# Ledger of designs, part 237: peptides against a protein of PDB entry 3S8F

Target 1, 157 residues: chain A of PDB entry 3S8F
Amino acid sequence: VLTLFVAVPSLMTAFTVAASLEFAGRLRGGRGLFGWIRALPWDNPAFVAPVLGLLGFIPGGAGGIVNASFTLDYVVHNTAWVPGHFHLQVASLVTLTAMGSLYWLLPNLTGKPISDAQRRLGLAVVWLWFLGMMIMAVGLHWAGLLNVPRRAYIAQV
Target 2, 166 residues: chain B of PDB entry 3S8F
Amino acid sequence: DEHKAHKAILAYEKGWLAFSLAMLFVFIALIAYTLATHTAGVIPAGKLERVDPTTVRQEGPWADPAQAVVQTGPNQYTVYVLAFAFGYQPNPIEVPQGAEIVFKITSPDVIHGFHVEGTNINVEVLPGEVSTVRYTFKRPGEYRIICNQYCGLGHQNMFGTIVVKE

## One batch from the design tools (peptide; made by RFdiffusion4, then SolubleMPNN)

Design b2_p23_8_s4 (from b2_p23_8, 16 letters changed)
Fold by OpenDDE base, seed 1:
Structure b2_p23_8_s4 (fold): chain B 157 residues (1-157), chain C 166 residues (1-166), chain A 23 residues (1-23)
Amino acid sequence: as target 1 above (157 residues)
Amino acid sequence: as target 2 above (166 residues)
Amino acid sequence: VDGVLAFMLGLMQTLIDAFYQVF
């Protein structure tokens, strides 16, 4: 299945980003196998948003491999599985990255830092967005496996 | 030290790249395992068959819905189905229980879907191409056909019925 | 229908209904 090798560059990119996160965490004083994660700036929505996007992108990427399989695609094609997949890719990674970019860009453009209240609100927004996206995505994938059709308002189940 | 930092980054990247490659093989293995253990529901790819969408309504096996169901052998049938804006022909499709049914589905106009509830039949229908699906209905009753590919203003109302008779 | 599926479908219906309340 040569088509599946298209995943190689994507995986390389994904894990390079992970490597960068690990390095950053260790530079911030994190130690051990997982201590570097805690050392990352989780109090900054500009950081949290794209990272949450990346986390959503992981199962989405795995789903991409499934979708790229000619055999397995017969199971999932034109079911709720498909919108579940791209909501992880677009509405999670892309959207959260855009959100994070705004939290970085606006302070830099204006020369004014965000207030603590704005920071806390931003964190709430991105976490709630992520949670909602995960619930929806899991539901859509589940429905897809139960043969709920895409682009239809009815389902047998 | 900038040099040390670069070396450290490289080391981390190498490790994670190795992990990346390992995960690729894991995914391939999972696909292989799934296929090995769940082959009963796999729909094989058929031969590419083409048809002229501009004449399919006037001539050929799709032209007359009354002749759409063709017995090809003992307990074997071929059903020539048109998916069009906005419905299916014939409608209903009547087939006997327990018979092997080969659906030959095409479209005279735009791309449609052919999703049969209660079954694993779910294919795209392209103008100029014939989709072939083989299925045996084990239970009598009515099976709804749903269009799951956007095909225009009436897409949401595009349904058909397969009636399986005892 | 599984409970999770039912929940999701219910949410979808709620959103659809809300949509028609506005538009």
Scores: peptide ipSAE 0.024, ipTM 0.745, DockQ to the pose 0.022; fails the geometry check
Fold by OpenDDE base, seed 4:
Structure b2_p23_8_s4 (fold): chain B 157 residues (1-157), chain C 166 residues (1-166), chain A 23 residues (1-23)
Amino acid sequence: as target 1 above (157 residues)
Amino acid sequence: as target 2 above (166 residues)
Amino acid sequence: VDGVLAFMLGLMQTLIDAFYQVF
């Protein structure tokens, strides 16, 4: 139970980012309870990528709480559940954040603005990556719950 | 404007922090509820027990595979299992159907896994520690033991067998 | 082959095929 408190700083950090997003959205003219979301720059892959990473990180974080549970870990430990969790945390959040960072960094370093075609392609890439990652992650978690072992080429089911 | 922005940021942070704490409590509550209503199916952790991995093959209950299965009571057995690179000892492990089996598993070399196919037995095996798992096999037959912790070049071929006799 | 494994393999194959169609 004490180990579950490891989730506290993670949740605090994640939702402080959300607070920043809300502030940004409201500065951009968004109003109401949810209007600020629509006001965010969804046309910019440098923004969309890390936000999608955050969205993937939410279920991953919930899974982290499960993994940290003494009793629940007996169900999921060293099953396909674990790499499923990793794909949400690393291959989703970290990777998409890195992608987003590159969409910002490279134009600034080169002095060349991103073309509209590159922008649209970037948006397609990050959305497709997110979608694929979610599908794969769900599959891995599902397999893990069915006791498919990690680090094995065979499964009992 | 800067002051206004700062105040707004603080307000949003406070709101989302409150939300985060609420979500934390929700998750804890859900876990507690799940544990309270679904207590079956989880194998309890055993008591932490230490063993010397350098001598476990020479002396003690793991030393002789012929004496690995010990009857401790009516329809109760303790099985002393070694997970090593790359296999299990004894192999096969022979136990009666319907008997309560306490597996005491350790390793003389590196970290291994002990995943029994067809069951929810799944533990890591650490050199110097004894993993304890209790299980009752309801169905006779052969159950494959799979190593699910990478342990070297032969990891993928590291299998054991539990034979449950009628 | 269980449904989950089949699903994962199918997903992998779909992604590979899609990749080769685009690149």
Scores: peptide ipSAE 0.021, ipTM 0.732, DockQ to the pose 0.022; fails the geometry check
Fold by OpenDDE base, seed 2:
Structure b2_p23_8_s4 (fold): chain B 157 residues (1-157), chain C 166 residues (1-166), chain A 23 residues (1-23)
Amino acid sequence: as target 1 above (157 residues)
Amino acid sequence: as target 2 above (166 residues)
Amino acid sequence: VDGVLAFMLGLMQTLIDAFYQVF
């Protein structure tokens, strides 16, 4: 019950952000059910980073519900599942949001826009970061489901 | 212009809110499915119990590891386990195959983990609290106990063994 | 043997090695 009380507002918030993205995409000329996605500024690491963070937050948030559920938490608690969840929440969402913020902040602080090279490098960084985090997170969740213990270097699997 | 934008935003918000609610129900359904299909190998075997961690080593059922395994009935045992820095007692824990084992686990010092490999036994052990887990070992052999809660410099070496006899 | 962990560690090592090959 308490989990749902937290989950509902969180989902509402998350999908409100998505609504804002849709609106922004449509303002940028995107049409149709998915055309607005393509219209978003995917060439800007300041945009891409936090969006990728949000994408990572989806499974992470779902995992939060799992972790907060008594019966399901029994299965995953203190297993590699938990670090997997953290890496989605902190190392993906928070970190990528911070990265994105920096890509916005630094140009504004210095008064100099980022160069095209810097932009491309930034895109590479955030995409590679996201990819790596997803691989690791999936692996950790997988290991957790296989009952690999957290904070241990050995397992029977 | 602002009014038009506002109306547009509302339309998108409504759609995404609907999607949000749908996803919520999906999650609930998944949880329900898991609960419906899940067969627990470990069952809570008692009420929340408290114990004085400062005396648990000196008196009570955890005090003597040689007497930690208590037969409570035909093919039923209670095992009083201490998780401490850095190990478990008794070690090894010897129990019969097919017997219903009630583990009562506590700690005299700090928080530890009690994770039995090859089983779904996985609980935290808090000083002053008794963790109770019921399990039946169907297969004989050795089952390693792992601490999965950081408890100090020796945490990584904190192991125990359950020996299931035929 | 933790196959999953081994896989992950192997992947990490591969990435590290690749990094040092480039830089």
Scores: peptide ipSAE 0.028, ipTM 0.709, DockQ to the pose 0.021; fails the geometry check
Fold by OpenDDE base, seed 5:
Structure b2_p23_8_s4 (fold): chain B 157 residues (1-157), chain C 166 residues (1-166), chain A 23 residues (1-23)
Amino acid sequence: as target 1 above (157 residues)
Amino acid sequence: as target 2 above (166 residues)
Amino acid sequence: VDGVLAFMLGLMQTLIDAFYQVF
């Protein structure tokens, strides 16, 4: 019940953030239904990281609703599905947001701007992290659906 | 102009709100679909049953592993299982093929898991509570019981076996 | 599961290798 209650404000937050992003993209010259996405500052790891985190959080949030459903819990509970969910929520959203924050915070704290090389490296790190996390998360969810147990080093499949 | 920007934001918010609501319904539909496709074989939770974990080893149906398997009817059995640090009792659990088995599982110490490989039996076992699971083994052989809830230093080695006889 | 793990590891290695080719 608590999870479902949290889902509502989280969803509201999601659409407001998306609305803000669309507006920003359109202000930056984006046109059409999806052109605003391309107009966003994808060259800035401080931007890309949290956005990718949010993208990963969407299926994680959906999974949260599944995990909170008593009927569906019989299928996924204490299987590899659960750590898959955790990695989408913590290791993607939280971690990527933290990474993005650091790309903004450290230059501001030190007074030294990041070099172009550092920027490119940052982008690579963020994208690789996201992609790897998605692969792992999908794998864990898949394994969970195959009834691979959580907190065990063995599997029946 | 701040006012113009505000109006524009509101327009986008309305669109994304609609999208958000649509996605919510999609998620609900997916949940419903999952339930419809996986309802068959789901073992529902039984009625809440309590037991004293401090005496469960000394008296009652869990006390004697030799008497843990009780025939309750034609082709029906109840198996009283203890999950403890670090193993299961009885071990092995011997049941006939094709019989309806009611597992009554509890713990004398800490929380454990009861996950039977090759089946949909997967429950947590709490001290003071009895977990009830019904299952019919259609195939003979050995089924491994795995503890999937961390229960201490020996957790990773906590296994049991169900032997299904023809 | 072994196949899934192998697939994930393979993809990870591919990404790592690609990274080293770029940086």
Scores: peptide ipSAE 0.023, ipTM 0.705, DockQ to the pose 0.024

## One batch from the design tools (peptide; made by RFdiffusion4, then SolubleMPNN)

Design b2_p24_1_s1 (from b2_p24_1, 13 letters changed)
Fold by OpenDDE base, seed 2:
Structure b2_p24_1_s1 (fold): chain B 157 residues (1-157), chain C 166 residues (1-166), chain A 24 residues (1-24)
Amino acid sequence: as target 1 above (157 residues)
Amino acid sequence: as target 2 above (166 residues)
Amino acid sequence: DLLELLELVYNSSIESVTLGLLTA
């Protein structure tokens, strides 16, 4: 009861953020149903990183509901599913948000903007990180559903 | 300008909240699907049962591995399994094919896992608590028990075997 | 299972009502 109850305001927050992104994109000249997405500052790693984190949080959040269910938790508990969930929540959302924060914080602390080279490198890092995390997370979730145990180096599958 | 912006934001929020509601139903559907496809074969049996982990090795149904498999009825057995650092007893666990097996698992020391490969049996084993799982092995052969809860330096080598006889 | 189902229904209902109110 409690977990799912908390999920409600979390979802509200998440989609409010999405609404904010749409608003921002439209303010930046984006038009149409999806044009606002393209108008967002995808050239800024400080923006891209946390957004990718949020994208990873979608399946991760769903996994949270699964883990909170008694019946579903029986299926996934102590399987590779759980690490998959963690990598979406911590290694994707939290980590990417932290990365994004650094791309904002460091220039402000030093008083120097990041160079174009640094910006490009940052974008590469963030995107590659996200890609790797998604591959791993999908694999772990899949393995978990196949009853591959966590904290074990062997499995029948 | 501020008021105009607020109104615009509100419109977008409404749309996204509606979308969120739709996604909620999608998630529920996915949950239902997962339950329907992955929960067959293992049935929780019994209720929460406690045991003294300090004496479980000396007295009671877990004390003697040779008497761990108890026939409770025609084609029905109860198996008292002890998960410990670092193994299981009895080992192997021998049960007949097609019999209804009730596993009662506990630990004398720390938390362990009880994951039977090839089955949906997967429970944590807590000292002082008895985990109960009901399962019927339809296929003869050997089923490996794996500890999937870290329990110490020997965790990775903590295995057991269930032998299902024809 | 029944209890969990009831919990799910309950929480889902709350969420639906909340979202409905917010979107109204």
Scores: peptide ipSAE 0.017, ipTM 0.727, DockQ to the pose 0.072
Fold by OpenDDE base, seed 3:
Structure b2_p24_1_s1 (fold): chain B 157 residues (1-157), chain C 166 residues (1-166), chain A 24 residues (1-24)
Amino acid sequence: as target 1 above (157 residues)
Amino acid sequence: as target 2 above (166 residues)
Amino acid sequence: DLLELLELVYNSSIESVTLGLLTA
């Protein structure tokens, strides 16, 4: 009883972050249902990286609920599904947030702003990272549903 | 200005919180659907059963691999399997096609996995606990057992075989 | 199965009450 209640504060926090993004986008001139998204600073890798992490965290969070269910976890436990979940939660959200933090922190620590070339490179890095991570995560979840085992180099499928 | 901004933020937060609640119900529905479609073939587990991992190799039904397969009824068998570092006992496990097999699996040392390819058999094996899995092999052939729980330096080579005879 | 569903419904109900209190 109340096993999944621990997820409620986390969900509330996540959607509060989304609310902050909407507010920020609207302050930047975005209008309508989706216009605020376009108004966000997508030219800044320090912003894009953690946001992409959040996007990856959404399916990962849904998977977390699945993994926390005794009956559903019986199906996916110790299969490739679990690494897929981890790569969304850690290798996407945490890693991209760290990357984004560096893009902000390093210029401040060195006292030198990043060049335009460095900015563009940073954007390329975080987008490519996100794309690759999503492809891998989909593959791992799919493999997990096909009963490919975790921590094994061999599988029937 | 600050007050207006604060009220605006609160409005957005309330909206997203309401959305969060709505999504929660969507997730519940999705979970229910997943349970209905993907758990129909779940192998039932037995009652919690304990054993002494320090003596399981010396006495009891796991001690002799030659006596590991026990016929318990017509077309019904119990197989006492040890998962250890780094292998399975007995190996191979020989069972008849179409027979109801009850696997009783335990470990004398560390936690292992018992994942049978081509089946939905996938359980962790804990020292001091007996894992019970019931399965009927419909197709003859060889089924590989894979350890999917890290158990030491030889984990990657820890395999077993179930031979299903016609 | 059913117990887990009931737990989820229970948790969602608590969340709804909490949300109601916070938004009142």
Scores: peptide ipSAE 0.013, ipTM 0.745, DockQ to the pose 0.064
Fold by OpenDDE base, seed 1:
Structure b2_p24_1_s1 (fold): chain B 157 residues (1-157), chain C 166 residues (1-166), chain A 24 residues (1-24)
Amino acid sequence: as target 1 above (157 residues)
Amino acid sequence: as target 2 above (166 residues)
Amino acid sequence: DLLELLELVYNSSIESVTLGLLTA
């Protein structure tokens, strides 16, 4: 079985996106090994949201490898680890991408740019969302490793 | 210039692909480390064993809870457990401390979970299949069995008990 | 589990070769 081979397209996608970010940052004047990151439009929630989603997707992807392992899955299956994993994948990447898309789509559909207040609010929303998701995800993964069961209200740790 | 931009993008892509390879090896190393340090905690799956869920309550080793615990050798037991909506049988499951216990778990109705607190026993139980788990209880006491797979309206209250006797 | 490890090595090797070819 070539189960782990499924990770190849995902990794390719992830790192091509990263490449695009680097290219964009350098086009915006960023230089050096990390200067391109700072040059990205971090003042735009339409940009920040999906990027934060991508960041959350990284540990989620690593967890995917664990979950796909026959032996390691025995350790984490049906524990809090699992919801921790898919919250990173869905509630982080997908949701934040949707949020970012909305911040881009509405101004374009209406032909009106968002106000500065709306922009700042948007930034606050996506950053707080990301922070909350990371706290929850780390907690769930940790609890899972402590054998806290999934779909149960009680646990003996 | 579109051509220059295209070349630049390709260069960055190649660089990041190289990085991806490096990360792949990091992941392999992490998995290898985990396996090396936690091998004792890994429960391997046995061979696939099937049973008819429609008759498992009437015939066979799961039919009588009073005969569910079978001594198969010195300090060795097989326990035939049914997970059903919404409980386990036998309940409690009584086994000796220090004995090697082979749990044979199946379901007559829907998919259930079999999670034993304080242990690494955690399997899904499918109708028509027999889940086999081997474990030795080193400490006497009561161990709660938790259903960690949604199985209906009473799922949240589906518990069992393993009593380990000295 | 040795079999799991072997499978991991096998899959990882294939991935590495694939990525290597794409990078070259």
Scores: peptide ipSAE 0.014, ipTM 0.759, DockQ to the pose 0.074
Fold by OpenDDE base, seed 4:
Structure b2_p24_1_s1 (fold): chain B 157 residues (1-157), chain C 166 residues (1-166), chain A 24 residues (1-24)
Amino acid sequence: as target 1 above (157 residues)
Amino acid sequence: as target 2 above (166 residues)
Amino acid sequence: DLLELLELVYNSSIESVTLGLLTA
């Protein structure tokens, strides 16, 4: 009865983070309804990575509602849908957040700032990771809806 | 100005919470749509039933594979299936085309999956519990049963067959 | 099923009320 209620604090947290991003963007000179987004530090992989993780988390969260539904879960359970969901939540959000954390942590621990080349490479890495993860996730979800089983090397499709 | 910043943050939070509310309605609508359009053919789960996994092979309806298919009425059958490491019994499962089949599936050992290709039958099989699935095969032929829950080293080879006879 | 629908309505209502109170 209270299964979906767990989504409430998660949504509250997510949108609180979004509010923080808006505030930060506006402090950095962004104006208007969307101008604050452009004002965020998109040149810093330590920022970009977790934000991309958050973006991947949005469809993952929607999938979470599906997975938590008794009737809908019957359709998707133990299909490729489930790995798709996991890759959005773990391999996207968690992993990208970890990457971002490292981009911040390592320079601070070593006392040496990252070079411009390293920064640019870092940006490329996180963007490519995000892109690849989104492609894979969409594919897995799609396959799941086509009744491709999880943990099997064969499929009817 | 900490106070000003705090007030601004609260304003943004309120805005995003309002957006959250809007998104909630969107998600509810999407769920409702999905339920209305995609769940009409979902096989309903049976009532929760318990069994002793340690004796299920020795006594009861799962004990004899030769008696696993039981006619319960006109064009109605109950099939008692065991999912075990690493296979299914009976194998093959023979049922007539067009008959209403109630599968009663349990496991004597570990958790398995019961996924029937070409159907919407997809359930986990837990030791000590009986999974109940109702299905009517419209087309004759062979339907492969796949274990989609990791159950050990032989998991990838764990298959069964349902033979639907005309 | 009915139970799922009731759960959805119940939880959605709670969430809506909560969000409404927080945004007021």
Scores: peptide ipSAE 0.015, ipTM 0.750, DockQ to the pose 0.073

